# Peptides against a protein of PDB entry 3B8E: the designs that were tried, part 218

Target 1, 230 residues: chain A of PDB entry 3B8E
Amino acid sequence: PFLIFIIANIPLPLGTVTILCIDLGTDMVPAISLAYEQAESDIMKRQPRNPKTDKLVNEQLISMAYGQIGMIQALGGFFTYFVILAENGFLPIHLLGLRVNWDDRWINDVEDSYGQQWTYEQRKIVEFTCHTPFFVTIVVVQWADLVICKTRRNSVFQQGMKNKILIFGLFEETALAAFLSYCPGMGVALRMYPLKPTWWFCAFPYSLLIFVYDEVRKLIIRRRPGGWVE

## One batch from the design tools (peptide; made by RFdiffusion4, then SolubleMPNN)

Design b1_p28_8_s2 (from b1_p28_8, 27 letters changed)
Fold by OpenDDE base, seed 3:
Structure b1_p28_8_s2 (fold): chain B 230 residues (1-230), chain A 28 residues (1-28)
Amino acid sequence: as target 1 above (230 residues)
Amino acid sequence: DELEKLILEELLRILKEVLELAKKLLEE
């Protein structure tokens, strides 16, 4: 998200502190859960694994999975961001290169795509309105990621939701999202304005897409062990 | 900046508590 912000010179879609909260808060519990499941799987599969080769393969698989999922998360967040700005009169094309004027406190006549002038304060309200939905979108997409990552080869339906840590991680992420979205003072502290409940549903199609993508991927892996999709 | 720091510290505290709870659940 931050790279696209710099490259496109668009208004800031998500605050740096919020990004850190996502990276530290939402990714750490899943990582621990995955590490535990791997350890449990390794205990059960008592085959002498070459620790160097298997660790490298596992690190590459994890890195690729996180990279792909991270890209889908970013796309989902940016989609939500562009929808909100478009609803407020700023079409995506108009946002390109607008950052300099957007962040200038002395320019109070920035025009939207329809010729309406926006004061600095009004622009910042719209910007902060985008932060919360962007964050929530990432969290909702992470739900799918957590469910997906639980099973490397098996369908989620085969292992079930027996992992209490996964359930706890989902609860933590949801509680954090709710806290940041609705707790008084978060608008000032984290530049996150309260989220309309309808925006929670905007992320669901992306979560479903990720889920379907991963199930298809797992199905391919099961049918063609050793293929390029691994 | 001070408020952000306080929030980060609180988030870190919550995260640590969650991790400890997760560890306990795993030992169970």
Scores: peptide ipSAE 0.007, ipTM 0.331, DockQ to the pose 0.016
Fold by OpenDDE base, seed 5:
Structure b1_p28_8_s2 (fold): chain B 230 residues (1-230), chain A 28 residues (1-28)
Amino acid sequence: as target 1 above (230 residues)
Amino acid sequence: DELEKLILEELLRILKEVLELAKKLLEE
């Protein structure tokens, strides 16, 4: 998100505090859950091939898969960001290159896509209105990510949700998201303004996309063992 | 900024507690 902010010169979609909340609040429990997750039955039954080369390749492939999931996650966040700004009169095309004027407190006549002028204060309110939904979108997409990360090869439907820590992680990150979104004073303290409940659903298509992506990937792996998609 | 720091510190405290709880659950 920060790199896109710099490259595209758009208003900041996600603050440092929210990023920290994601890293510390939403990733810790899931990471622990994954570390202690029971190995897939097929992994345990496989005789060790060449342990040095196969381990390295597997780690690289896993890293690539998580990278792709992370990209889908980021797209979900940006989608929510663009929708909110569009609802406030700023179309995505208009946001490109707008950052310099947007962040200048001395410019109080920044025009939206419809010619309406926005003061610095008004712009910052809209910007901060995007922070919470972006964060919540990330959390909602992480639901799918956490569920799919439980297995490397088997379908989520085959393995089931047996890890209690994973379930706890899902609850914890959701509770944190709700707290940050609706607790009084968060708008001032963390620059996270209250979120309409409808925005929680904005990320659902992307969560579904992650599920579909992972199921397709795993299906290909099962059908073509040793393929490039592992 | 000071309020933000205080909130962050509190959040970190909560996260540590959650982490400890998670560890306990894994040990069971």
Scores: peptide ipSAE 0.007, ipTM 0.322, DockQ to the pose 0.016
Fold by OpenDDE base, seed 2:
Structure b1_p28_8_s2 (fold): chain B 230 residues (1-230), chain A 28 residues (1-28)
Amino acid sequence: as target 1 above (230 residues)
Amino acid sequence: DELEKLILEELLRILKEVLELAKKLLEE
């Protein structure tokens, strides 16, 4: 999120403190749960592979756990960010390069995509309104990501939800999200304004899409072993 | 800034406790 913020020079979609909360709070338990996940039945049944191949598999698993999940989460968050800003009159294309004027306290006539002028205070309210939904979206997307990352090749329906630690992690991150979203004072302390319940559902279509995509991917991998899709 | 720091410290404390609990569950 921070890298995209710098590269695109857009208004800050998520506060630094909130990013730290995500990195430290929401990802740790799920990561631990994945580390202790039982090996897939198909992997356990495989003959000992060449040590070089096993290292590659481990590196790929780590890359999926830390790289792919993070990217999908960021995409989900940014999707919600752009939706909220678009609903408030700022189309994505208009946000490019807007940060300089957006963050300037002395500019009170920043125009949106429809010519509406926004004061600094109004802009910051909209910005802070994005922080909580961005965070919640990451959590909701993470539900799907964690479930799909539980298995590399097997369907989640085949493997089942046997990892109690994973389930605990899902509840923990959800509880944290609810706490940060609705606890009094979070708007002042973390610049996370209260989230309307409807925004919890904003990420659901995206999570469902990821889930379906991953199941299809796994199905293809099972049908075409050794393909580039792995 | 001070309030943010305090909240962050509290969150880190809670996180540590949760991680310790998770560790215990993994060791059982």
Scores: peptide ipSAE 0.007, ipTM 0.338, DockQ to the pose 0.016
Fold by OpenDDE base, seed 1:
Parts: C-alpha cells; structure tokens; sequence
Structure b1_p28_8_s2 (fold): chain B 230 residues (1-230), chain A 28 residues (1-28)
C-alpha cells in the first residue's frame, strides 16, 4: 500500500496508526494460529531426508505463497479505497498525482472528477473515511488467508474447519476490527471513522479470489507433486 | 482454553499499546 502511495502519488489510503493496527493487531493472531498448525503438522511429519535443504525449499515456497497472498490483500484494500473515493466524486484516474494538492492545507478548492470543490477539511474526512474500510478489508481477506493456511496440500473442503484456534483467531480479528471501526472516539484517536456495514462486503470478492487461488494452487500441487507451485 | 487466554491477553496488550500511541500522537 505504501509503495503504491509513493509511486502513484495518490492520497494516503492508510494512516500510520492503521498500518500499526494491521501489523500488530491483525497479523499476530494469524501468526499464532499458523504456528500452532505448523507445530501440529510437524509432529506428524516424517523427519526430512535433508533437514537443511528441505527446510530452505519449504521456506522459499512459503514465502512466495505469502507474498502472493499479500499482493491480493493489497489489491483488495486498494479496491475498497478506490470505491469509496469514487463514491465521493474522485475517480481513480483523477487521484493520480493529486497528493500534493490533496495534502496542501492552503488549497481549499481541489476539484473532484465532477467539478465539485473540496476544502482541506473535507478532503481529510474522506481520506480518513478510507482508513477503516481499508483495515476491515484486510481483515476480511485475512479470513481467507487463515482458512487456506491451515493446510498445505488438502482442500479446505476436505479438511474442514476443525481447528478451534483458527476459529478463535478469526473471531478475535473480527472483534478487533469491529472495535476499531465502531468504538466512539476511534475517528479522532486512530483516524478510523465508523464504517457502514455494507463496506464489509467489499472485501468478499477478494477473499473468494484467495480461496480460488489457493484451491487451484493445491490442485496443481496434487497433480504435480514436487512442483515449484508448492 | 489456555491458548485462547494467551491470545486474548496479547490482543489486549496490543490494543492498549496502540491506544497509548494514538494518545501521544494526539498530544503532539
């Protein structure tokens, strides 16, 4: 998200505090859940023939998978960001290069795509309105990530939702998102304004995309054991 | 149950830390 912000020179989609909430709040529960799943899986794993090389290969494969999922998460966040701004009159193409004028407090007549002028305060409200939905989008996309990560090779439909830790992680992540989104004062304290419930659904297509991606990946792995797609 | 408790405690800790950071940012 930050890289796109710099490259495209668009209004900041996420504040520093929201980034911290994502990194510290939303990523920790998944990490713990995955650590436990890995520990349980590793107990059942046969000793690797070559612990050093097999570990390295596995780490590379895991890092690639997480990198790809992270990209999909970022796309989901930006989709939500662009939808919100578009609803407020700022089409994506108009946002390109707008940052300089957007952040200038002395410019109170920044025009949207329809010629409406926006004061600095109004622009900042719209900007901060994007923070909560972006955060929530990441959380919803992480639901899919957590679910798909509980198994490396089997379909989610085959293994089911038996891990109580995973379910708890999903609940706590969602509860945190709800708290940050709806608790009074979060708009001022964290620049996370209250979210319309409808915005929770903006992430669902991307969650579905992650599920499809993972299922296809796993299908390829099952059909081509030892392939690079693992 | 113990794991759930640990996760909850950690989440609460993080939340508190974030709120404290937010408070500091508001005071600046």
Amino acid sequence: as target 1 above (230 residues)
Amino acid sequence: DELEKLILEELLRILKEVLELAKKLLEE
Scores: peptide ipSAE 0.006, ipTM 0.272, DockQ to the pose 0.020

Design b1_p28_8_s3 (from b1_p28_8, 25 letters changed)
Fold by OpenDDE base, seed 1:
Structure b1_p28_8_s3 (fold): chain B 230 residues (1-230), chain A 28 residues (1-28)
Amino acid sequence: as target 1 above (230 residues)
Amino acid sequence: DELLKKILEQLLEILKKAMEEVKKLLEE
């Protein structure tokens, strides 16, 4: 998200405090839960032929998988961001390069894609309106990520939801998301305005996409061991 | 649906531009 913010020079989609809440609140418990997830028995049963080489290859594969999931997660967040801004009159193409004028408090006539002028205060309200949905989108997409990361080769349907810690992590991050979204004063404290319940559903297509993508990937790996998709 | 399609198309364009900028940064 931050890289796209810098490269595209768009209005800030997610505040620094919100990012910290994600990193400390939503990522930590799930990461711990995944550490307690029993590695697929097949990984433990394979004697490393060469511990150094096999470890490096496995680390690269894991890093690539997490990188891909992270990219899809970011795309989901940005999708929500652009939908909200588009509903408020700012089309994605118009947001490119707009940050400088957007953040200038002395410019009170920034035009949207339809020629409507926006004051600095109005722009900041819209910006802060994006923070909560973006955060919630990340959490919802992370549900799918956590579920799919339980297995490397097997389908989630084959391994099932055996890790109680993972389930607890999913509830914890959801509870945190609900707290940050609906607790009074969060708009002032964290720049997170209350979320319309409908925005929770905006992330579901991306969550499903990640799930389908991972299942298809795993299916390909199972059918073509040693293929390029590995 | 048309708005969503338009948003998606623009997002893809933004993504392409971002990737091009990343490539430039990696080449420097």
Scores: peptide ipSAE 0.006, ipTM 0.297, DockQ to the pose 0.040
Fold by OpenDDE base, seed 3:
Structure b1_p28_8_s3 (fold): chain B 230 residues (1-230), chain A 28 residues (1-28)
Amino acid sequence: as target 1 above (230 residues)
Amino acid sequence: DELLKKILEQLLEILKKAMEEVKKLLEE
């Protein structure tokens, strides 16, 4: 998200502090939960793997999977961002190159796509209104990511939700998202304004898409072991 | 809300079509 912000010179879709909350708050507990589940699964079935070749393949597969999932998360967040700005009169095309004027405190007459003038304060309210739903979108997409990462080859339906640490991670992410979205003072502290409950549902199609994509991928791997999808 | 609903409906329709195609591929 930050790279697109720099390249496209659009208003900041997600605050730096919010990014830190995602990286440290929402990703740590899930990562720990996956580490425990991998240790439990590997203890039972691993023949002695060649540590050099199998680590490289595993690291590449993990890197590709996380890279693809991260791109889908970013796309979901940006979609939500563009929808909110469009609802406030700023079409995506108009946002290109607008950052310089958007962030200038002395310009109080920035025009939207319909010719309405926006003060600096009004623009910042709209910007901060985008931060919360962008964050929530990432969290909801992360639910699907956590569920799919439980298994590398088997369907989630075969392994089930036995890992209590994963369930705790999902709860923690959801609780953090709710806290940041609705706790008084978060608008001042983290530049996150309260979220309309309807925006939680904006991310569900993306989560479902990731889930379906991964189940199809796993199905292909099961049917064609050693294929290019591995 | 109406725009969001319309987008969600379109996404759900795309997903439904994709699932139907996957189902066809599984039945072949």
Scores: peptide ipSAE 0.000, ipTM 0.242, DockQ to the pose 0.029
Fold by OpenDDE base, seed 2:
Structure b1_p28_8_s3 (fold): chain B 230 residues (1-230), chain A 28 residues (1-28)
Amino acid sequence: as target 1 above (230 residues)
Amino acid sequence: DELLKKILEQLLEILKKAMEEVKKLLEE
């Protein structure tokens, strides 16, 4: 998110504090939950391979998979951001390079894609309106991510939802998202304005996408052991 | 639907530009 913000010079899609809340608040319990996940049945049945090569390959693959999932998460957040801004009159192409004028307190006549002028205060309200949906989108996408990350090769349907800690993590991150989204004072404290309930659903396609992506990936791994996807 | 299409088209253009900028940065 930050890299796109710098490269595209767009208005800030997600506040720094909110990013920290994601990194520290939403990822910690899920990460712990994964540590307590039961070993995959296929791992236990694997023939001993060269431990050195297999470890390196596995680490690279995990890193790549997490990187890909992270990109999908970011895309989900940015999608929500661009939808909100578009609904408020700012089309994505118009946002390119707009940051300089957007963040300037002395410019009160920034035009949207339809020629409507926006004051600094109005722009900041719209910006902060994007922060909460972006965060919530990440959380909703993380639901799928957490569910899929409990296994490396097995389908979620094969492994099941037996990890109570994982389930707790899902509820915790959701509760945190709800708290940050709807608790009074979060607009002032974290620049997170209340989110319309409809925006929770904006993330669902991306959650589904991650889920499908991972299941397809796992399916390919199972069908083509030793392929580049591994 | 038209708005969504327009958004997607613009996002693709943005992505293309971003990739070009990253490429330039890597060549530097």
Scores: peptide ipSAE 0.000, ipTM 0.284, DockQ to the pose 0.040
Fold by OpenDDE base, seed 4:
Structure b1_p28_8_s3 (fold): chain B 230 residues (1-230), chain A 28 residues (1-28)
Amino acid sequence: as target 1 above (230 residues)
Amino acid sequence: DELLKKILEQLLEILKKAMEEVKKLLEE
């Protein structure tokens, strides 16, 4: 998100504090839960890695974790961001290059896509309104991510949901998201304004997309062992 | 629905431009 913010020169879609809340609050418990996940039957049948030649985290795993899943998560968040800004008069194309004027407190006549002028305060309210839905979108997408990360080659339907800690992590993550979204004072403390309940559903298509994508990927791996998709 | 369509169209346009830029970088 931050890289796209710099490259596209758009208003900041997600605050740094919110990113820290994701890293420390939403990812920690699920990550611990994965350590207690039962070994995948396919992994257990594989030959042990040679510690001299094989990395614990190979390039394929890195590519999968950071390249594919991370990209889909980011796309989900940005989709929500663009929808909210568009509802407030800022179409995606208009946001390109707008950051400099957007963040300038002395400019109070920034025009939206429809010619409406926005004060600095009004712009910041809209920006902060995007932070909470972006965060919630990431949480909802992470539901699918956590479910798929417990397996490498097997389908979720084959491995099942046996880790109670993972389930607890999903609920904890959701509870944290609800707390940050609706607790009074979060707008001041974390620049996260209250969220309309309808925005929780905005991320569901992306969660489904991640799930379907991973199932298709795993299906391809099963059909073509040793492929680059692995 | 119309707003969503406009957003999607613009996002597709941005993606297309980005892909063209990447293609240029790969050809250099």
Scores: peptide ipSAE 0.000, ipTM 0.270, DockQ to the pose 0.040

Design b1_p28_8_s4 (from b1_p28_8, 26 letters changed)
Fold by OpenDDE base, seed 4:
Structure b1_p28_8_s4 (fold): chain B 230 residues (1-230), chain A 28 residues (1-28)
Amino acid sequence: as target 1 above (230 residues)
Amino acid sequence: SELLEKIIEQLLKMLEEAQEKALELLKE
């Protein structure tokens, strides 16, 4: 998200404090839960290979999986960001290069895509309105991510949801997202304004996309063992 | 604000280091 912010020179879609809340609050418990996950049935059934080559292969697989999932999470967040800004009169094309004028407190006549002028205060309200939905979108996408990360090759339907710590982590991150979204004072403290409940559903297509993507990936791995998708 | 940014940068750095360590532990 931050790299796209710099490259595209768009208004900041996600605040630094919100990033910290994701990294420390939402990812920690799920990561711990994965450490206690039972070994995948297909991994346990494999013959022992060379530990060095297997380690390298596993590292590459893990890095690719996390990289791909992270990209889908970012896309989900940016989708929500662009939808909110479009609803407020800023089309995605207009946001390109707008950062300099957007962040300048002395410019009070920044035009939207429809010629409406926005004061600095109004722009910051819209920016802070994007932070909460972006965060919530990431949390909802993480639901799918956490569920798929427990398996390498097996379908979620085959492995099941046996890890109670993972389930607890999903509830904890959701509760944190709800707290940050609806607790009074978060707009001042964290620059996260209250979220309309409908925005929770904006992320569901991306969660579904992650599930479909992972199931297709796993299906390909099962059909073509040793392929580049592994 | 500058102090907060520095704290946040340090926290992000600590988190990156923690993620790297977690990845190393998973590699083990």
Scores: peptide ipSAE 0.000, ipTM 0.249, DockQ to the pose 0.021
Fold by OpenDDE base, seed 5:
Structure b1_p28_8_s4 (fold): chain B 230 residues (1-230), chain A 28 residues (1-28)
Amino acid sequence: as target 1 above (230 residues)
Amino acid sequence: SELLEKIIEQLLKMLEEAQEKALELLKE
């Protein structure tokens, strides 16, 4: 998100505090849950043919899968960001290169896509209005990510929701998201303005995409054991 | 609350400085 902010010169989609809340608040418990998760019965039963090569390949593949999921998460966040800004009069094309003028406190006449002039304060309110939905989008997409991470080869539907720590992590991140979104004073303290409940659902297509992606990936792995998609 | 606010302000300042440096590097 920060790299895209720099490269595209768009208004900041996600604040530092929000990033810290993701990294420390939402990712920690799930990461711990995954570390203590019982390995799939298929992984445990397969004797490594070559322990050194099979371990390295598996680590690379896991890293690639997490990287791809992370990209889908980022896309979901940016989608929510662009929708909110478009709803406030800033179309995505108009946001390109706008950062310099957007962040300049002395420019109070930045025009939106419809010719409406925005003061610095108004622009910052809109920017901070994007932080909470972006965060919530990441959390909602992480629900899917955490669920799919329970299994490497088996369908999520076959493995089920057995990891109590992971379930706790899902509730914890959701509770944190709700707290940050609706607690009074978060707009001032964390620059996270209250979120309309409808925005919680904006991430659902991306969560579904992650589920479909992972199920397709696992299906390919099951049909072609030893393929490059593994 | 005051400590948290100071931490947030410091983090925001660090981010702004990082953004400015990144912009300088892009102009080069």
Scores: peptide ipSAE 0.000, ipTM 0.245, DockQ to the pose 0.026
Fold by OpenDDE base, seed 2:
Structure b1_p28_8_s4 (fold): chain B 230 residues (1-230), chain A 28 residues (1-28)
Amino acid sequence: as target 1 above (230 residues)
Amino acid sequence: SELLEKIIEQLLKMLEEAQEKALELLKE
């Protein structure tokens, strides 16, 4: 998110505090839950591969898969950001290069895509209105990510939802998202304004996309063992 | 909790400073 913010010179899609809450808060319990996941049945049955070459390749492939999932997650957040700004009159193309004027408190006549002028206070309210939905989008996408990360090759339908720690992690993450989104004072403390419940659904297509992506990936791995998709 | 809060505040300050520096570099 920060790299896109710099490269595109758009208004800040997600506050620094909120990024820290994601990195330090939402990812910890899920990561712990994955550490306690039972060994995948196919890993247990695998004959020892050449430990030098196959370990390195496997680590690279895992890193790439997580990188792809992270990219889809970021796209989901940015989609929600652009939808909210578009609903407030700022089309995506108009946001390119707008940051300089957006962040200048002395400019009170920033025009939207429809010629409406926005004061510094008004546009900061819109910016802060984007922070919460972006965060919630990340959480909803992480639901799918956590569910798929419990297995490398087996379908979620084959492995099932047996990890109680994972279920707890999903609940904790959702509760944290609800707390940050709706608790009084979060708008001041974290620059996260309350979110309409409808915005929780904006992330669902991306959550589904990640789920489908992973199931397809796993299907390919099962059909073509030793391929680059592992 | 207080220690964690202080760590978070320090990290936030570092990130804000990094953001300001990045913004300055973009203005040049």
Scores: peptide ipSAE 0.000, ipTM 0.245, DockQ to the pose 0.027
Fold by OpenDDE base, seed 3:
Structure b1_p28_8_s4 (fold): chain B 230 residues (1-230), chain A 28 residues (1-28)
Amino acid sequence: as target 1 above (230 residues)
Amino acid sequence: SELLEKIIEQLLKMLEEAQEKALELLKE
């Protein structure tokens, strides 16, 4: 998300504090859950694997998985951002390069794609309206990621949801998303305005896409052990 | 909250500077 904000010079799609809440709040519990599950799986797989080569392969697989999933999360968030801005009169093409004028407090006549003038305060309200659904989109996509990361080769349906820490992580992320979205004062403190409940559903297609992609990937790995997809 | 806002504003300013430099590098 941050790279596209830098490259496209668009209005800020997600607040820095919200990014920190995602990175520190939503990613820590998943990381802990995965660390416990790996430790449990390694205890069960007592065969003397060469710890250096298996760690390197594991780190590469984790890095690739996190990189790909992170890109899909970013795409989902940006889609939500562009939809909200388009609904408020700012088409994606018009947002390119608009940041300088958007963030200028002295410019109160920034025109949207339809020629409507927006004050600085009005623009910031629209910007902050994008932060919450962007965050929620990331959380909903992370649900799929967490479920996916639990299983390297087996389908989610084969291992089941036995990891209580993973389930706790999913509830924590959801509770955090609900708290940040609906708690009074979060609009002032974190620049996150209340989310319409309908926006929770906008992320589901992306979560489903990730889930399908990973199940297909796992199916390929199961059919061709040692292939390029590993 | 004001301190956090100032930190965020400074981070945003650093990002703007980084973006301007990146845009300058892309124009070269």
Scores: peptide ipSAE 0.000, ipTM 0.226, DockQ to the pose 0.032

